# Peptides against a protein of PDB entry 4GXB: the designs that were tried, part 194

Target 1, 277 residues: chain A of PDB entry 4GXB
Amino acid sequence: VPTEEVSLEVLLSNGQKVLVNVLTSDQTEDVLEAVAAKLDLPDDLIGYFSLFLVREKEDGAFSFVRKLQEFELPYVSVTSLRSQEYKIVLRKSYWDSAYDDDVMENRVGLNLLYAQTVSDIERGWILVTKEQHRQLKSLQEKVSKKEFLRLAQTLRHYGYLRFDACVADFPEKDCPVVVSAGNSELSLQLRLPGQQLREGSFRVTRMRCWRVTSSVPLPSGSTSSPGRGRGEVRLELAFEYLMSKDRLQWVTITSPQAIMMSICLQSMVDELMVKKS

## One batch from the design tools (peptide; made by RFdiffusion4, then SolubleMPNN)

Design b2_p27_6_s2 (from b2_p27_6, 16 letters changed)
Fold by OpenDDE base, seed 5:
Structure b2_p27_6_s2 (fold): chain B 277 residues (1-277), chain A 27 residues (1-27)
Amino acid sequence: as target 1 above (277 residues)
Amino acid sequence: PEYLAPAEEITLPLPLDIRYENPVFEA
């Protein structure tokens, strides 16, 4: 791609558009800095955010594809897909809510966290009771962003990334699940026929290892997942989990977002490593 | 010198099999 000045659209979690003038050759950090400058986000807060490649669904929800890596050219990464559904989104990139305190000290940082949190609640990524929802609405009406965030920080799955419905082999084969990543865990939510909603919590510290696999199923394979045409790439995330003392078991998630799940795992591991240091 | 930004089509190499050992694993 020739080096040219282009207008690049970066979305916030709430769908707000940030237009930045960048070079097609600008790397992820260069684009992130341009976005920060456009928003008046201080340089010392840039590291708390990342750019993500997402697919915008018909309902306006974002399906996270992956984090843009440092070596990537965001303009090329998004435009090469040749689909208007793909967008670049700015989102916080840390897991420990304690880091919110640093970000919230700045007006722009506060606004970004607020917008993200509102969006996550509206999308059902953060789980709320009726009473909590009432309280949040009241705070939103008062435009009390700090109080809103403080309440939100106490909510179930605050700071989690929710994935699209997919399939796991736990607790049984071909089980439909909703996976969420956050707080150093993968949460697998499932509802079997006639059963209550169940949640399996898989803490990262109990994962010995994980693996991402891509394969092209041969046409003869019986598992016709509805909607995957013959020859579509299957992505899987598998992790070896310590179920009990000295008992390791593999859990496999089949999802187009397996790469993003792995990125989340690595990111959570990295953050835990920093805390141990 | 025209810096031709390589059109890095990040084509994920297929098949992919990447394994990660967890350094924070607690046995």
Scores: peptide ipSAE 0.540, ipTM 0.787, DockQ to the pose 0.264
Fold by OpenDDE base, seed 2:
Structure b2_p27_6_s2 (fold): chain B 277 residues (1-277), chain A 27 residues (1-27)
Amino acid sequence: as target 1 above (277 residues)
Amino acid sequence: PEYLAPAEEITLPLPLDIRYENPVFEA
């Protein structure tokens, strides 16, 4: 791609558009810096955020595809997909809510966290009771961003990334699940027929390893999930989990977001490693 | 209810099998 100056749209979690002028040859960090500059985010806070490739759904929700890597060219990465549904999103890229304290000290950082958190609540990524929702709305109406975040930090799945509904082989084969990544775990929410909502918590520290696989199912194979066309790529995330003492079991998630899930796992592992150092 | 994950257009080599060993695994 020839090096040209282009206008690149980067979205915040709430769908707010940030337009930056960049080169087509600008790498992820260059674009991130441009976005930070446009937002007046201090340089020392840039590292708390990342650029993500997402697919915008019809309802305006974002399906996270992957984190943009350092060597990538965001303009090329998004435009090469030749679909307007793909967007670049700025989002916080750490898991421990303790890091919110660093970000919240800055007005712009606070606003970013607030906007993201509001969006995550509105999208149902953060789970709230009716009472909690009323409290949050009251704080939102008062524009008490710090208090809003402090309350939000106590909520279930705060800081989690929620994935689209997918399928797992746990607890049963072909079980519909909603996966969320956060707090050094994968949360698998599921409702079996006639049963209450269940959540399986898979702590990263109990995963011996994980794997991402991609395959093209054979057209004649009985494994054609309803609604997947012939020749669609199947992505899976599998992890070997310590279910009990001395008992390892593989859990497999079939999802087009398997790569993103793996990225989340790696990111959580990396953060845990930093904490142990 | 079809819990179909939306298909994403990906440009990955096939087949792909990437394994990650977890350094923070606690046995």
Scores: peptide ipSAE 0.527, ipTM 0.784, DockQ to the pose 0.517
Fold by OpenDDE base, seed 4:
Structure b2_p27_6_s2 (fold): chain B 277 residues (1-277), chain A 27 residues (1-27)
Amino acid sequence: as target 1 above (277 residues)
Amino acid sequence: PEYLAPAEEITLPLPLDIRYENPVFEA
């Protein structure tokens, strides 16, 4: 692609558009800096955020595809997909809510974190009771962003990334699940027939390893699951989990977002490593 | 036969098989 000046749209978690003028040859960090400058986010807070490639669903929700890598050219990465559904999103990229304190010290950082949190609640990524919802709305009406965030930090799945509904082989084969990543875990929400909603927590520290695989299903004649068109790539995330003392078991998640799940795992591992050093 | 929109062309080399060892694993 020839080097040209272009207008690139970057979305916040709430769908707010940030237009930046960049070069087609600008790498991820260059674009991130341009977005930060446009928002008046100070340089010392840039590292708390990342650019993500997402697919915008019909309902306006974002399906996270992957984190943009350092060597990527965001303009090329998004435009090469030749679909308007694909967007670049700015989101916080740390897991420990303690880092919120650093971000909240700045007005722009506070606003970004607030907007993201409001959006995550509205999308059901953060789970709230009726009473908590009332309290949050009251704080929102008062425009008390700090107090709003402090309350939000106590909520279930605060700081989690929620994935689209997918399938796992745990606890049973072909079990429909909703996966969320956060707090150094993968949370698997599932409802078995006739049962209440269950949540399985898979802590990263109990994962010996994980694996991402892609395969093309052979046209086997019989079990045409209706939604998988002929020739669709099947992505899987498998992790070897310490279920009990000296008992390792593989858990496999089949999802188009398997790569993003793996990125989340790696990111959580990296953050844990920093804390141990 | 309506052309189902092609799946998200993640330009990943197929087949993909990437394994990650976890350095923070606690046995």
Scores: peptide ipSAE 0.527, ipTM 0.786, DockQ to the pose 0.435
Fold by OpenDDE base, seed 3:
Structure b2_p27_6_s2 (fold): chain B 277 residues (1-277), chain A 27 residues (1-27)
Amino acid sequence: as target 1 above (277 residues)
Amino acid sequence: PEYLAPAEEITLPLPLDIRYENPVFEA
C-alpha cells in the first residue's frame, strides 16, 4: 500500500468523533498516539486505552468485533470491510477499577472515563437501580465527573463489556443469554420464561482453558434454525470451568462476538498475571 | 504500478480452532 496521508475517524464510546490525520501505513499504536495527541491525553496514559473495531447498529449501539492488534493498520482494517457500519472506537482497556485512579488524575483521562461510563449506563451495560439512576443523573447535571465515576464504580457491571444477545448451552441447551465480560469473569444473564433475571458468574481463575471455533453449518435439510442463512459462519467460545472440586464442565457460547469474548478473556488473564508478578 | 501493500486482511483462518490454556487457573 503506498503510504498516503489520510483522515481517520475514531469514535469515543459516546459516539463523539475524533478526526486524526495519519498515514495509511500507521500501525495501531501510531493511530492511538495520534488520537491521544488530538485529545491532549498524556503519553503515560495512552496504555490505559485501546482501539477497537466495532459494528455500529441501527440504534447507534456498538457491537464490539475485536481489539485492533499492534501489527494492524487501523485505516486499512476498517476500510477494507467496505461497510460504513464498521467504526474504530477508543475505549479503556483495563478491567480493575483501581486503574481509574491513575486515569482520573488527568482532565482528559477523567473526561474519557466519564464519557464511557455515561454511555455504558445509557446503553444498559452498567446496571442501575432507580435510586442510583437518580443520583447519577443529579451528578451528571452538576457535571461532577469525579463523584459520578466514584458512584459508578460501585455499580453492578461497572467496567464490563456487554455483548449482543446470544446463545449458550448453560444452564440448559440453547439458552438465550446476554454475556458480559469484566472483573475477571464472564457474566451470563438469562431470563427463562416466567422467571426472574438470573446471572451465572464464571470467574476466569476457574477456567482451565478456553477455545474459539468457527464452523460453516452444512445445509442439512432438517435443521431449520430460522435465523442463520445458509453458509453463515458460526462462531463459538467454549471454556472448561471448574464447577466444583475436581469437576470440570465445558460451557459453550455461540456468538458472532466469540472472538471478542476470547480477547476479553485473554486481556483479563494478562491483567491478572501482572497483578501476580 | 503503485504497490498497494496488500491490506493484511486478517482473514480469520477458517475453520478456527484455537485453544488457550489459562496460566491463572486455580485448581
Scores: peptide ipSAE 0.542, ipTM 0.788, DockQ to the pose 0.265; fails the geometry check

Design b2_p27_6_s3 (from b2_p27_6, 14 letters changed)
Fold by OpenDDE base, seed 1:
Structure b2_p27_6_s3 (fold): chain B 277 residues (1-277), chain A 27 residues (1-27)
Amino acid sequence: as target 1 above (277 residues)
Amino acid sequence: PRFLAPAEEITEPLPLDITFENPVFEA
């Protein structure tokens, strides 16, 4: 692609648009720096954020596809898909809420975390009780962003990334689940027929390994899940989990977001390794 | 209207089969 100056749209988690002028040859870090400059985010805080490729759903929600890698050209990566539903999103890229303290010291960092957290609550990614919701709303009305974040940090699934509804083979075959990644775990929420909502927690420290597979279903397989056309790619994330002492079991998640789930696992592992060093 | 050149489709090679060993696994 010839090097040309272009306008690139980058979204915040709440859908706020940030327009940056970049070169088509600018890599992910170059674009991230341009976004930071546009927002007046200090250079020392850039590393707490990443650019993600997402698919915008009809309801305006984002389905995370993958993190943009350092070698990628964001303009090319998003435009090559030839669909307006694909967007680039700026989001916090660390898991430990302790790092919020560093980001919150800056006004722009505080605003970014606040906007993301509000959006995550509104989307139901962060789980809140009625009383907690009332408290959060009161703080929002007072525009007390720091206090809002401090309360939010105590909430269930704060800092988690929620995925679209998918299927797992645990606890039963072909079980509908909602997966969330955060706090060094995969959370699987499930509701079996006639049962209450259940949550399974799979800590990354108990995963021996994980595997991503991509396959094209054979035409003869009558188990066309409704909505997947003949020849649609099937993605799966499998992980080998220590269920009990000396008992490993494979758990398999079938999801179009299997790659993104794997990226989250790797990212959580990397952060844990840094803490151990 | 700037006609954007067709961006190269990053087609992930199919089939994919990638295994990651976990260095923070605690047995």
Scores: peptide ipSAE 0.551, ipTM 0.802, DockQ to the pose 0.267; fails the geometry check
Fold by OpenDDE base, seed 2:
Structure b2_p27_6_s3 (fold): chain B 277 residues (1-277), chain A 27 residues (1-27)
Amino acid sequence: as target 1 above (277 residues)
Amino acid sequence: PRFLAPAEEITEPLPLDITFENPVFEA
């Protein structure tokens, strides 16, 4: 692609548009810096955020595809997909809420975390009770962003990334699940027929390894699941989990977001490694 | 000269099979 100056749209979690003038040859970090500059985010806080490739759903929700890598050219990465559904999103890229303290010290950082958190609550990524919701709304009305975040930090799945509904082989084969990544775990929420909502928590520290695979399903004649067109690539994330003492079991998630799930796992692992060093 | 639209090489997603060992695994 020839090097040209272009206007690139980067979205915040709430859908707010940040337009930046960049070169088509600008790498992910260059674009991130441009976004930070546009937002007046200090340089020392840039590292707390990343650019993500997402697919915008019809309802305006974001399906995270992957984190943009350092070597990528964000303009090329998004435009090469030739679909307006694909967007670049700025989001915080750490898992430990303790790092919020660093980001919240700055007005812009505070605003970014606030906007993201509001969006995550509105999207149902963060789970809230009726009473908690009332409290959050009261704080939002008062524009008490710090207090809002402090309350939000206590909520279930704060800081988690929620994936689209998918399928797992746990606890049963072909079980419909909603996966969320955060707090050094994968949370698998499921509702089996006639049962209450259940959550399986899979801590990263109990995963010996994980595996990402892609396969093209052979046209097996029989199970025309109506929605998967002939020839759709099947992505899977499998992890070997320590279920009990000396008992490892593979859990497999079938999801188009398997790559993103793996990226989340790696990111959580990396953060844990930094904390141990 | 009708520039034949470059055959959109539908890059069939290359079969992916990557295993990651977890360095923070606690046995």
Scores: peptide ipSAE 0.558, ipTM 0.807, DockQ to the pose 0.262
Fold by OpenDDE base, seed 5:
Structure b2_p27_6_s3 (fold): chain B 277 residues (1-277), chain A 27 residues (1-27)
Amino acid sequence: as target 1 above (277 residues)
Amino acid sequence: PRFLAPAEEITEPLPLDITFENPVFEA
């Protein structure tokens, strides 16, 4: 296959640009190694990070599309979309905060985690109280990255990936929700009119299975998903959840990020499997 | 001769119906 040397832009979570010279035929790992080399990240820490395909929103926020797979060619994967909104992002690729300790021992690793965490807080992916925000700001002003991370590790949804607002059939049909994945769970946040914010925690260990489906809605279908025109592909993530003893119930999330949600589930499962072995 | 990898055309996602059994499920 003909190959060419190209400059590829990879973003950090904070939008910092890392330019790497790679071959168009370089696979995901090759590109990741190039990024690591550019950042001076040690080889033994590369495995703690992954490349993700994201869509950059107008506000600079990233909507995660999927993790780049090993067989993919990142340059081709991003350029084939023919939209400048699509970017490749480097992010940590583990769920257990205990692995932060390994990464934080290295200056570059520490900086990457710090930048990601700051970004996640700024984007509201990590939830903070006013007092916590004050403390974090103080640590940031002191440039105490380690202490900043230690405090951040205690925060709600630390290490979670937050998805765009979508729809679920739980607790009610066509319920608007914000889904986040982390800590071996899916968190579904819901605010019904006139009600307080509710959060449903769905632990991965209580999911018997999950399913990803794509469908083209029939023109007669009453489910007007906001923002999807007639004929747009609808993606759904469904999981069968142990609600109580011997009671399984399907929960279905309708989201363009259903694939990414499934990838997160698989990744969390894989990590749990490693811990059990 | 510049050999660029062929840009894949944006294809509509293929119909998906994939079920994953969870090996860490606790009954």
Scores: peptide ipSAE 0.550, ipTM 0.802, DockQ to the pose 0.268
Fold by OpenDDE base, seed 3:
Structure b2_p27_6_s3 (fold): chain B 277 residues (1-277), chain A 27 residues (1-27)
Amino acid sequence: as target 1 above (277 residues)
Amino acid sequence: PRFLAPAEEITEPLPLDITFENPVFEA
């Protein structure tokens, strides 16, 4: 692609648009710096955020596709898909809520965390009780962003990424599940017929390894799953989990977001390694 | 002149099979 000056749209979690002038040859970090400059985010806080490729759903929700890598060209990455559904989103890229303290000391950082958290609550990524919801609304009306975040940090799935509904082979084959990644775990929420909502927590420290695979279903197999048209690539994330002492078991998640799930696992592992050093 | 529509070579997504060992695994 020839090097040209272009206008690139980057979205915040709340759908706010940030327009930046960049070169088509600008790498992910260059674009991130341009976005930070446009927002007046200090340079020392840039590392707490990343650019993500997402698909915007009809309801305005974001389906995370992947994190943009350092050597990618964001303009090319998004435009090559030839669909207006694909967007670039700025989001915090750390997992430990302790890092919020560093970010929220700055006005712009505080605003970014606040906007993200509000959006995550509105989208149901963060789970709230009726009473907690009332408290959050009161704080929002008072525009008390710091207090809002402090309360939000105590909520279930604060800081998690929620994925689209998918299928897992645990606890039984072809179980509909909602996967969320955060706090050094994968949370699998499932509701079996006639049963209450259950959550399985899979801690990263109990995963020996994980695997991402892609396959093309052969047209001949009785794919009893009604919705996947013949020829759709099947993506899977599998991980080998220590269920009990000396008992490893593979768990497999079938999802178009398997790559993003793997990126989250790697990111959580990387953060844990930094904390252990 | 048959304008050969560029065969959008549907590059078959290369079969992905990548395994990651976890360095923070606690046995």
Scores: peptide ipSAE 0.558, ipTM 0.807, DockQ to the pose 0.263

Design b2_p27_6_s4 (from b2_p27_6, 15 letters changed)
Fold by OpenDDE base, seed 1:
Structure b2_p27_6_s4 (fold): chain B 277 residues (1-277), chain A 27 residues (1-27)
Amino acid sequence: as target 1 above (277 residues)
Amino acid sequence: KEYLADAEVLTLPLPLDITFENPVFEA
């Protein structure tokens, strides 16, 4: 693609639009810097955020596709998909809430975290009780952003990324689940027939390895996957988990977001490695 | 990682089979 100046739209988690003028040849970091400049985010805080490719659903929710790589050209990456449903989103890219303290020291950083957290609560990514919800709404009405975040940091699944409903082979074959990644784990929420909602936590430190696979299902007369046409690629994330002492078991998740789940796992591993060094 | 940049995730032209070993695994 010839080098040209273009207008690129980058969304915040709440759907707020940030328009930046960039070159088609600008890499991910260049675009991120342009977004930071537009928002007046200091350079030393840029590293706490990343650009993600997402698919915007009809209800306005975001389905995360992948993190944009450093070598990518964001304008080309998003436009090459030839669909307006694909967007670039700015989101915090660390897992440990302790890093919030660094970001919250700056007004712009505080606003970004606040907007993201409000959105995550509204979308049901962060789990709240009725009383907690009342307290959060009160703080939101007062526009007490720091206090809002401090309360939010104590909530279940704060800082998690929630995926679209999918299927796992645990605890039973073809079990519908909702996967969330955060706090160095994958959380699998599931409801078996006639049972209450259950959550299984799979800590990253108990995963020996994980595997991403793609396959084209053979034309079997049984359309086992509702909504997937013949020849659609099936993506799976499998991880080998230490269930008990000396007992490893594979758990497999079938999801179009298997790659994004793998990216989250790698990102959590990387952060843990930094803490150990 | 290269496959992440080439195409839409759902329209990958080639079968993928990638295994990641976990360096922070605690046995």
Scores: peptide ipSAE 0.551, ipTM 0.818, DockQ to the pose 0.355
Fold by OpenDDE base, seed 2:
Structure b2_p27_6_s4 (fold): chain B 277 residues (1-277), chain A 27 residues (1-27)
Amino acid sequence: as target 1 above (277 residues)
Amino acid sequence: KEYLADAEVLTLPLPLDITFENPVFEA
């Protein structure tokens, strides 16, 4: 792609559009810096955020595809997909809520976290009770952003990234699940027939390894998922989990977002490693 | 348009098989 000046749209989690003038040859960091500048986000806070490639669903929700890598050209990455459904989203890229304190010290950072959190609650990524919702709404009406965030930080799945409904082989084969990544874990929520909602918590520290695979299932193969067309790519994330003492078990998630899940795992691992250093 | 169809547009390498060893694994 020839180097040209272009207007690139980057969305916040709430769908707010940030238009930046960049070069087609600008790498991810360059674009991120441009977005930060546009938002008046200080340079020292840029590292708390990342650019993500997402698919905007019909309801306006975002399905996270992957984090844009450092060497990527965001304009090219998004436009090459030839679909307006694909967007670039700015989102915080750390897991430990303690880092919120650093970000919240700045007005722009605070606003970004607030907007993201509001959006995550509205989208059901953060789980709230009726009473908690009332409290949050009250704080929102008062525009008490810091207090709102402090309350939100206590909520279930705060800071998690929620994936689209998919399938896992846990606790049994072909279980519909909703996976969320956060707090150094993968949460698998599922409802088995006739049962209450269950959650499997898989801590990253108990994963010996994880694996991402892609394949093209045979049309007539038993491995073909119902509703998949001929030649559709199947992505899976598998992780080997320490279920109990000396008992490792593979858990496999079949999801188009397997790559994103893996990215989340790696990111959580990286953060944990930093904490250990 | 189904997400899976969109995923094909992502030009994912096929086949993909990548294993990540976890350095923070606690046995």
Scores: peptide ipSAE 0.553, ipTM 0.821, DockQ to the pose 0.495
Fold by OpenDDE base, seed 5:
Structure b2_p27_6_s4 (fold): chain B 277 residues (1-277), chain A 27 residues (1-27)
Amino acid sequence: as target 1 above (277 residues)
Amino acid sequence: KEYLADAEVLTLPLPLDITFENPVFEA
C-alpha cells in the first residue's frame, strides 16, 4: 500500500469516535500515540492502553478479534477486511485493577476508564446486582467518576473481557458457555437446561500450558461451532489444567475468538511474570 | 515478548497448532 495520509477512526469502548490523521504506513504504536495525542493522554499513560481489532455487532456490541500487534499497520489491518463491521477500539490492556490508580490520577485516563467501565456494565461484561446497579446509577448521575470506579472495582468480572457464546468440552462435551478473561483466570459460565448458572474458574497459575489450533471440520463431523458452517475453519483453545493434586486435565474451547483468548492468556501471564520478578 | 505477534496471525495458516508453556504454572 502506498504511503498516504489518511483519516483513521478509532473507537472508545462506549463507541465514541476518535479521528486521527495518520500515515497508512504507521504502525500500531504510531497510531496509538496519535490517538493519545488527540485525547490529550499523557505519554506515560499510553502503555496502559492498546488497540484492538473488533467486530461490531448489530446491537453495537464489540466482539474482540485480537490485539493489534506492533508490526501491524492498523489502517491496513482494518481496511483489508473489506467490511464496515470491523473497527479499531482503544481499551485498557492491563488486568490488575491496582494499575487503575495510576491511570485515574490523570483526567483523561480517568475519563477513559470511566467510559469503558460504564460500557462494560451496560453490556453485561461486569455483573451487578440490583442494589449495585442503583448505586452505580446514582454515582453516574452525580458524575462522580472516581467513586464510580471504586465501586466498580469491587464488582464481579470487573476488568474482564467477555467473549461471544461458544462451546466447551467442560464439564461435558458440547457445552454452550460464555467465556470471560480477567483477574488471571478464564471464567466459563454455563446454564444447562433446568439448572442454575454455573461458573468454572480456571486460574492461569494452574494451567500448565495452552494450545491454539485451527482445523477444517469434515462434513461428517458432529460438532458445529457457533457462527461457522460446515467446512469453515474451526478455532480451538485448549489448556491443560491442574484440577487437583497431580491431576491434569485438558479443557477445550471451540470459538472463533480462540486466538484472542490466547492473547489474553499470554497477556495475563506476562503481567504475572512482572509481578513475580 | 508477545506470542502470536507475527504475520501468520493475519493469514491464519492451516493447520495452526501452537502450544504455549506457562512459566507461571504452579504444580
Scores: peptide ipSAE 0.556, ipTM 0.815, DockQ to the pose 0.325
Fold by OpenDDE base, seed 4:
Structure b2_p27_6_s4 (fold): chain B 277 residues (1-277), chain A 27 residues (1-27)
Amino acid sequence: as target 1 above (277 residues)
Amino acid sequence: KEYLADAEVLTLPLPLDITFENPVFEA
């Protein structure tokens, strides 16, 4: 693509549009800086955020595809997909809520976290009780952003990224699950027939390794999985998990977002490594 | 065509088979 000045739309978690003028040749960091400048986010807070490629669903929810890499050209990355469903989203890119303290000290940072958190609650990514919901609404009505965030930080799956419903082979084969990544874990929520909602927590520190694979299912005549046509690429994330003492077991998640899940795992690992240094 | 489309959507070369060793694994 020739180097040209273009207008690029970057969305916040709440769908707010940020238009930036960039070059088609601008890399991810350049675009991120442009977005930060547009928002008046200080330079020292830019590192707490990243640009993500997402697919906007019909209901306006975002299905995260992947984090944009440093070498990428965001304009090219999004436009090459030739679909208006794909968007670039700005989101916080750290996992430890302790880093919220740094971001919240700035008005713009606070607003970004607040908007993201409100959106995550509205989307059901953060789990709330009825009472908690009432409290959050009260704080939202008062526009008490700091207090709102402090309460939100205590909620289940605060700071998690929720994925689209998918399938796992745990605890049983072909279990429909909702996967969320956060707090150095993958959470698998599922409801088996006749059972209550269950959550499996898979801590990153108990994963020996993980694997991303893609395959094309062989056309089996009658048993094509009802949801996937012939020749559709199947993505899987598998991780080898320490279930108990000296007992490693592979858990496999079949999801179009397997790559994004892997990115989350790597990101969580990276953050943990920083904390250990 | 569908395979290529998926590759374009992912913006990554397919097929993939990548294993990541976890440096923070606690045995």
Scores: peptide ipSAE 0.552, ipTM 0.821, DockQ to the pose 0.457

